# Designs tried in a protein design run: peptides against a protein of PDB entry 6RO1. Part 150

Target 1, 216 residues: chain A of PDB entry 6RO1
Amino acid sequence: LGKEIEEYIHKPKYCLPFLQPGRLVKVKNEGDDFGWGVVVNFSKKSNVKPNSGELDPLYVVEVLLRCSKESLKNSATEAAKPAKPDEKGEMQVVPVLVHLLSAISSVRLYIPKDLRPVDNRQSVLKSIQEVQKRFPDGIPLLDPIDDMGIQDQGLKKVIQKVEAFEHRMYSHPLHNDPNLETVYTLCEKKAQIAIDIKSAKRELKKARTVLQMDEL

## One batch from the design tools (peptide; made by RFdiffusion4, then SolubleMPNN)

Design b2_p25_3_s2 (from b2_p25_3, 7 letters changed)
Fold by OpenDDE base, seed 1:
Structure b2_p25_3_s2 (fold): chain B 216 residues (1-216), chain A 25 residues (1-25)
Amino acid sequence: as target 1 above (216 residues)
Amino acid sequence: MIGEYELLTKEEAKELREEFKKKLE
């Protein structure tokens, strides 16, 4: 259910307005969870007009992410990998396809203007950690409806189902919710989006490594 | 300073959406 919400929030038409420098975002790439990172900037990589065709514009967001030291050595050729839980890691600016954003926070950090120095990048990690301490129940997320302005009925239904499910789990722990129709519809939409993204990626030749691009 | 942040309000969120829309026009 959470993943279904992600399929909406990572759409450029919804998330781009909120990708200011300092915005906290979560980045996931398949099995790699980078956790919370900080937006540095974003750029449009395709000239396709929104809603004009089968392909949506491709956007890349540069995100300061906690990466493993091992991935740093080959940063020019290898995809960034998240730091291990027990690893200190190093904060690096990683180009990320927008659809890899799994969450967007209402939190915007104050960050150094110059992120070239390692110390400045590491200071951002300290800031993230400090913010996490202030939110023991988790860093606050943008509301997809109220903040992001998503009006898609599918999303509303998902949210309603999540709320209902949570309520039912509390009230009726043995209750099974057979209502999978919305899930299937969302899965189909996701599949179509994935196809479109893959197509767009294949057309995009970039000199720099972008997360997930190398896997295509 | 370390750990300084701002929280986006509903009103600010609306403004961001509107500003973005203007950029697309």
Scores: peptide ipSAE 0.564, ipTM 0.924, DockQ to the pose 0.729
Fold by OpenDDE base, seed 4:
Structure b2_p25_3_s2 (fold): chain B 216 residues (1-216), chain A 25 residues (1-25)
Amino acid sequence: as target 1 above (216 residues)
Amino acid sequence: MIGEYELLTKEEAKELREEFKKKLE
C-alpha cells in the first residue's frame, strides 16, 4: 500500500509545487536508502529521445543527502551511495530523478545559502537530526489529498484501505500475535505515510498550542 | 539556528498548488 501511494506522490504534476529549497524528502534508489535529505533545487531536463515522439520531460531534483565517504572517492564515475549506519558520512548534493522521491515532508528547513563549504552542508545534517529528535514517531509527511491535492480515485481507495487496516490494528489488541511485529513493521512501512500524516497533524496542533502559549 | 524549520499548512499548500498552476499557464 505504501508503494502504491509513492507512485502518486513522486509524479511531477503532484510533487513539483512542494520542492522548495529546504523541503525534507526521502530518497530511495533501488536498494540504496538515503533516508531524509533536503531539497536544494530542481530542474527540467528535456530528454529528447530522437525516435520516440513523446517528449516526456524528466525532472531532476538536487538533494542534499548523507553519503558514504567511499562514494566520494569514486564520485567521478559512480553514483553516490548512502552512508552506513555506523559511519558519520558526508552531506553531498546529489542529482536525483523525481520518481526516486519516496516521501515528501511538510517540514521545510532553514538551510545555508551557500552549500559549497563542507561545514555548511554538515550543519544541515545536524538540523535534520534535531528535527528527527523532535519527531520521535517520524518526520511528518505531506497529506496526498489535503496538501498535494491528488484527486485520483485509486489513491483514495488505497488510503481508505490503509485507514481501515490501521483501525483494525488499533482496535484489535493484537498483544499476543508474534506475527504482529512483522505485520506492524510491514504496516508501519506501508502505512507509515498515514501514520506520519496523523503524527504530523498532532505535532502541528501541539506546536501551535505551544506557540500560542508563548505569545500569552 | 540548527534545526529551525517551518511546517506547511493546508492553506499554504493550496497557495503553492495555485502558484504552480499559474506558472504552467
Scores: peptide ipSAE 0.563, ipTM 0.927, DockQ to the pose 0.639
Fold by OpenDDE base, seed 5:
Structure b2_p25_3_s2 (fold): chain B 216 residues (1-216), chain A 25 residues (1-25)
Amino acid sequence: as target 1 above (216 residues)
Amino acid sequence: MIGEYELLTKEEAKELREEFKKKLE
């Protein structure tokens, strides 16, 4: 269900208005979860679709992320990797495709104007950690409907499914409701269709590594 | 500055969407 919601929120038409410097975002690239980072800036690039001849805009967001020091040593050949749980890591500005944003927070941090010094970048990590302490139940997310203005019926159905599940969990934990199962099945089908459409659009861009994004 | 932040309100969110739309036009 969380993944289904993610497929809506990382669409450029919904998330771009909120990608201001200091905005907290989560970045995930395949098996690599960078956790919470901070938006520095974003840019629009125009690419020609190989088969359509149409210009398809590609959006790249520069995000300050906690990276493994080991991966940075090999940065000439390998994409940045998230810091291991047992290491301090180093905050680096990483170019990220917008669709790799797994979450967007309502929180916007005050950040240093100059992020070239290591100390300034590391201070941002301290700020993230301080914010996390203030939100023991997790950093607050943008509301997809009220904040992001998403009106897609597929998302509404996903939310309804979540609400129905929560209601069932609390009021009828031991009962299987056949009607509820039908609703869930329909919601899952619609969500899957939306994912499939997006996946098809992304297939053309899958081969691009984080490092290759700087060359665009 | 460490740990200072702002929380987006619903009104501010609406303004951001509207401003972005105007920039695209």
Scores: peptide ipSAE 0.554, ipTM 0.924, DockQ to the pose 0.734
Fold by OpenDDE base, seed 3:
Structure b2_p25_3_s2 (fold): chain B 216 residues (1-216), chain A 25 residues (1-25)
Amino acid sequence: as target 1 above (216 residues)
Amino acid sequence: MIGEYELLTKEEAKELREEFKKKLE
């Protein structure tokens, strides 16, 4: 379900209006979850997506992401990797294909104008952390319909199903189970994995339609 | 200020979409 929504929100026609400097976004790349980063800018690179056969514009978003130390060492030759849970990491401006944005927040941070100094980049990480403290239930997301203006009926149907499911889950007697958090976490992880797989398959086979919830 | 942010309102979101559309024209 989450992946199906992502397939819509990361489309340039929907997300580009919101990619202002300071906008919080999540970035995922081939199993690497960078978590929340901050948009620096975006640029149009091509009118043709690589290997897509489609004449869709290719956009690259420069995102300030928390990267591993290894990423710093290999930045010239290797793709950036997210910081490990046990390390502080370093905030780096990483060029990211727009379709790798997994979420877009309604939050826009105030960021330093000059991100060349390490201290300025690290200050942004502190800001993200402070914002996260203010949102214990998670950083707020843009509403795909109300904020992003997505009118696709397929998305609306997905959202309705998600909302209905969440409501049922929340109201279910099992909600009183002390193990619910564990079950929920596992279900969420499983759902995310399923979404990632579907997204990957769709990226490989662009001709795929939105899956129904029952097929997830 | 560390942690200073703005939240996008529905109205502002609409404006952003409209502005972006104009930029593409």
Scores: peptide ipSAE 0.563, ipTM 0.925, DockQ to the pose 0.792

Design b2_p25_3_s3 (from b2_p25_3, 9 letters changed)
Fold by OpenDDE base, seed 3:
Structure b2_p25_3_s3 (fold): chain B 216 residues (1-216), chain A 25 residues (1-25)
Amino acid sequence: as target 1 above (216 residues)
Amino acid sequence: DLGKYTLLTKEEAKKLLEEFKKKLE
């Protein structure tokens, strides 16, 4: 279900307005997980499909990502690889297709204007790490509906299913009430409460994010 | 296959950016 949500989020029509310089994003390419990086810029390419002649625009996002040292050596001819856990790695601007963005954060960082010096790029990593320290449960995500304004009914259904599933996981132990109607009513109430709590928590996280950003 | 272009090399990126600039002109 999480993957289904991602399929909506990474669509250009939804995510492009939020890909401002400094926006935290996660990048994943197949088995390569780069983790959190920072958007530097994006570009639109008019791609003519070779076989159909149809214009399908490609969007490339330049993202500061923590890359392996080996990637730096062969960066001209080989694709970047994420830094290994045991290595320091180096922050590098990597051009990424927009559909490889696995997550978009509500957090936007200040980035140096000149990213040519390694120290400036590494300073961004320090900033990311600072944000991560402030959010031990994970960097806050943009809400696809409330923040990104996605009105797709399919997404709403997916979210409802996720919420229902979560509710079922937590509701199993509670009511051995012989009255099915009462159980259903209680389940519905509990589900609504769970949704309300989740919404409240999201709002709280958003508020905290705003406050913490001022401290960065 | 667009798959190989998911992550661009620096050279590929440079070419792509140049193409973008040309289209914007």
Scores: peptide ipSAE 0.027, ipTM 0.493, DockQ to the pose 0.032
Fold by OpenDDE base, seed 4:
Structure b2_p25_3_s3 (fold): chain B 216 residues (1-216), chain A 25 residues (1-25)
Amino acid sequence: as target 1 above (216 residues)
Amino acid sequence: DLGKYTLLTKEEAKKLLEEFKKKLE
């Protein structure tokens, strides 16, 4: 269900208005989870599908991401990789396709005007970490309906299903079961995404506005 | 195959940016 929501959120027609510099976004490329990064800029490229000849514009977002230092050595010829949990890594501006955005936050950070210096880039990481401290249950997400204004009925149905699922999860008799961990593990992948959305939504509801770093 | 370009290399990004500039001219 979380993935279904992502399929709507990362569509350019919905997300582009929110991809301002400083916007917190999550970037995930299959097995590579970069976690939270910050939008620096985005560009549109007109692309022609090779087989159909139809115009399929590509949207590239430059996102400041925490990358492994090792991957950066070959950054000219190889794509960056996310920093390992046990390494500090280095914040690097990475161009990504918009569909790789797995989440968009209601939080927008002020970023240095010049991101060429390493220190300036690393300062953004500190800012992200500060935001994470403020939101221990997860950085708040933009509400696709209330904030992003998505009117797609399909999405509304997905959201309803997520809410229903969450309700069932918390109301389930097994919630009080000592073996909850085992049961939870079985549902963890889908459930965690749903929980994260709900948590983020709650935080967003409290804020009721798009948050900036100075508003935290 | 857009998979190759999901995360762009610096060289690829530079190329794209140059193409963008040309379109804006």
Scores: peptide ipSAE 0.031, ipTM 0.511, DockQ to the pose 0.028
Fold by OpenDDE base, seed 1:
Structure b2_p25_3_s3 (fold): chain B 216 residues (1-216), chain A 25 residues (1-25)
Amino acid sequence: as target 1 above (216 residues)
Amino acid sequence: DLGKYTLLTKEEAKKLLEEFKKKLE
């Protein structure tokens, strides 16, 4: 179900408005999981389909990602690879196709204006790590409907199914097990807290937007 | 200080954190 949602959010028509500098995004390329990175900028490239001659624009997002040291040596000729779990790695600006974005966060970081110095790039990694510490259950995601404004009925159905499944899971007779009930209750509370946090952030964002409009 | 990690002001971030803490209690 998570993959189904991903198929919607990585579409340019939905995600481009949210790919501002500093936006946290998760990048995955086949077997290469870069984890969370930070958007630097994006660009549109004209592409012509070889068979149909139709214009198919390609969208490339430059994302600051934690890369392996080996990737640094071959950066001019080879694609970047994610840092190994046991290495520190180095933050590099990597151009990625938009469809490689597996997640988009509601969090947007302040980043250095000049990312050419290694120290400035590494400082962003520290910022990401700090955000991760603040969100032990995972970095908050943009809501595809409420935040991103996706109106696709298919997505709505998927979300409804997920909600129904969760409801059924919590209402299942197995909840008569006190141990299970405790675990589920804790999970529900945690999930509810996450939702409430997201809602609060949205409200603050809206309030700020309104204030900015009033100042104009 | 979440202010540097979000588009929120430092004050807004602090307020939000306090609200989160209250919800966790």
Scores: peptide ipSAE 0.007, ipTM 0.313, DockQ to the pose 0.147; fails the geometry check
Fold by OpenDDE base, seed 2:
Structure b2_p25_3_s3 (fold): chain B 216 residues (1-216), chain A 25 residues (1-25)
Amino acid sequence: as target 1 above (216 residues)
Amino acid sequence: DLGKYTLLTKEEAKKLLEEFKKKLE
C-alpha cells in the first residue's frame, strides 16, 4: 500500500507544487536510501526519446542529501551515494528525478540562501535531525488527498483500505501475524501520516519559531 | 553513474550538476 501511494505522490502533476525550496523529501534509488533531504529547487528538462522523437519532459529536483565522503571525492565520475549510518557524511546538492522521491513531508525548512559553504549545508542537516527528534515516530508526510489535492479514485480507495485496516488494527491488535505486521508497518507508515499531520501541525506551530520550519 | 539519478547520460548528468552549481553560485 505504501508503494501504491508513492506511485501517485511522485507524479509531477501532483508533487511539483510542493517541491518548494526547503521542503523535506525522502530520496530512494533502488538500493540507495538517502533518507530525508531538503529540496533546493527543481527544473524541467526537455528530453527527446531517442527512438520515437517524442518530447518527454524530465523533472529534476535538486535535493540536499547526506552523502558519503566517497561521493565527494568521486563526484565528477560517480553518482552520489548515501552516507552509511555510522558515517558522518556530508550534505551535498544532488539532482534526482522526481520519481525518486519516496516521500514528501509537510515540513518545510528555512534553508540558507547560499549553500556553497559546507557549514551552511551541514546546518541543514542539523535542522533535519532536529525535526527528526521532534517527530520520533517519523517526519510527518503530506496527506495526498487533503494536502496534495489528489483526486484519483484509485488513491482514495487505497487510503480507505489503509484507514479501514488501521482502524481494525487499533481495535483488534493482532501482533501475532507476521504478515499483518508487514502490512501494518506499511500501513502505519501511511496512517501515521494522518495522525501525525494533526499532531505535527500542533507541534510544528510550537516549534516553528525555534526550528525555522513551516507547514503547508 | 550519475545517470542513474537523472536518467541522463553521465556526461549530461555532469553538465546538469554543473549548471546547478552555477545557479547556486
Scores: peptide ipSAE 0.026, ipTM 0.402, DockQ to the pose 0.026

Design b2_p25_3_s4 (from b2_p25_3, 10 letters changed)
Fold by OpenDDE base, seed 5:
Structure b2_p25_3_s4 (fold): chain B 216 residues (1-216), chain A 25 residues (1-25)
Amino acid sequence: as target 1 above (216 residues)
Amino acid sequence: MIGEYEILTKEEAEELRKEYEKKLE
């Protein structure tokens, strides 16, 4: 179900409006999961369809990603690889095809203007980690319907199925294990807290925007 | 500045979509 949603989200017609510098995105390439990275910029590239010769635009997004140091040594010849769980890694700007975006966050980070210095890039990693701490149930995603404006009925059906599944999972714990029930309850509470924080921040932002408009 | 961020509102998201649509025209 998650994969089906991804197939809609990474379409240029839906995601391009949201690829501003600082936008948090997840990048996955085959078996390589880079996790959360930060958009630096994106560009449109001309492509020629092999069969028709027609112009088919490709979109490349430059994303600051946590990469293994080993892969960076061979960066001239090899694709970047994600940092291993047990290594520090290094933040690098990696050109990524837009279809490799597995998720897009509603969160936009403030990032340094110059990302050439390693310290500036590493500071972004610290920022991502701080944001993750603020969202224990996960970094908030753009809503495909409400935020991204996707009207596709296929997606709506998928979302309905996901919501129904989640509702069943939370309402009817499969196991009468008291310990498991406690864990799920705690997870649900954490999830609800994260939602509440997001909602509160949205309202605060709206209020600030209104105040700024009134001052003009 | 570490960890500073903004969360996109629904209204702002709509504006971004509108701006993008204008660029396509």
Scores: peptide ipSAE 0.573, ipTM 0.928, DockQ to the pose 0.618; fails the geometry check
Fold by OpenDDE base, seed 1:
Structure b2_p25_3_s4 (fold): chain B 216 residues (1-216), chain A 25 residues (1-25)
Amino acid sequence: as target 1 above (216 residues)
Amino acid sequence: MIGEYEILTKEEAEELRKEYEKKLE
């Protein structure tokens, strides 16, 4: 269900209004979970597909992410990797395709204007950690309906199902509703198909300079 | 300062959407 919501929130038409410098976002790339990072800026890259007259603009967001030190040494040739939990890591500005945003927070941090110095970048990590301490149940997310203005009925149905499930789980802990597993499986399949379609469309876009595209 | 932040309100979110729509126009 979370993945289904992600499929909506990472769409440019919904998320771009909220990608201001300092906005907290989660970045995931094929099993690599960077956790919470901070938006620095975003840019529109026009990828003119020669054969399909539809200009599908690519959006790249520069996100300050906690990266492994090992990935930094080869940063010119290798995609950034997330820091290990036990590793301090280093905050790096990473160009990220917008669809790799798994979550967008309502929180916007105050960040240094100059992120070139390592100390300034690391200070942002400290800020993220402080925010996380203030939200023990998790950093608050943008509401996809109320904040992001998503009117898609599919999303509303998903949210309703999640709410109903949560309510049932708390109200009837012993009710293994087998129908819910089926719905979840179907939703996961649908979400996976949507991801696969998007990934296939992305593979066709040869922009090598973005985190996910370097891994293709 | 470290850890200073703002939380987006519903009203502010609406304004951000409106501002973005104006830029598309």
Scores: peptide ipSAE 0.569, ipTM 0.926, DockQ to the pose 0.757
Fold by OpenDDE base, seed 2:
Structure b2_p25_3_s4 (fold): chain B 216 residues (1-216), chain A 25 residues (1-25)
Amino acid sequence: as target 1 above (216 residues)
Amino acid sequence: MIGEYEILTKEEAEELRKEYEKKLE
């Protein structure tokens, strides 16, 4: 159901009106999930269809995304990659085809006018994180019907199904299960432990590398 | 400035759509 909604949201006719600087968007490229980023700008590009010679408009959105440091080093030759969960990463302006937007938020951040300095870009990451803290249930999305004005009957049916599902989910006795908080806490702890283990392993590997260098 | 944001209202969203439509004309 989520994917079906995405197929509508990322269409230029629906999303372009909302791609102002500061708009929070999610970017996903194949297996690479960048998570939430911030729109910087967008532009219309012309592409020629290989067989017809017809110009088909493409839209590219410049999105400030948290990227891996490795991808930055190879930025001239390789596409940007998302930062690993245990990596700090670096915020970079990445040109993204509009159809790679998986979600658009109703939230628009105030961003620095000049994003050339690293500190300014990193400040945006802090802003995203602060917004995420304010929305523990997730950053609010644009309403496809009310905000984006999508009138497609197929989408309306999907939304109705989602609403029905959500209603059932929130009305479910498990929602009031006193153990629910415990389960969530355990899940969060497990996730944190996994990150900590990975970090510890990396530090151990670094330490071993240093020791090996000292032995040389 | 960190963490400052605006949430788009339904009315504002409608205006954005209208503004975009005008640009397409």
Scores: peptide ipSAE 0.561, ipTM 0.924, DockQ to the pose 0.649
Fold by OpenDDE base, seed 3:
Structure b2_p25_3_s4 (fold): chain B 216 residues (1-216), chain A 25 residues (1-25)
Amino acid sequence: as target 1 above (216 residues)
Amino acid sequence: MIGEYEILTKEEAEELRKEYEKKLE
């Protein structure tokens, strides 16, 4: 269900209003989970070619992410990789396709104006870590309905079911909800539609310096 | 300062949406 919600929140029409410098976001590229990073800026790329059927422009968000040292060496030619669990890594500004945002926080950090110095970038990591300490249950997320203004009735229903399920999971003995399967089915259908739309919006030209553009 | 942040309120979120819509016009 979390994945289904993700397919909505990373749509440009919903997320772009919130991608201010300093906004905390999670970035995930297939099996690569970068965790929490910080938005630096975003830019509109060329409109999807008319041949793709969808006229929605492609957006790239520059996100300060904790990357592996290997990624630093190959940053000009290869896609960034997240730091290993046992690695300190280094914060780098990485161009990311907007649909790779897996979560958007209500938290906006104060960040240095100049992120060229490594010390300034690393200070942001310290800030993220400090925020994480303040939120032991996890960094707060934007509410898809109340904050992001998503009005999709199907999504609203899913969210309600998720909230109810979570509440039951933590506060009451878990009972098998017969409606849960129906909710999952509806979510999967909508998720598939969203994926199909994303696929149609993919550009033919690959750029390895942008996450997932080499796969487009 | 390290760790300084702001939390977006519901009202502020609505304003951000409105501002963005205006930019698209």
Scores: peptide ipSAE 0.568, ipTM 0.925, DockQ to the pose 0.735

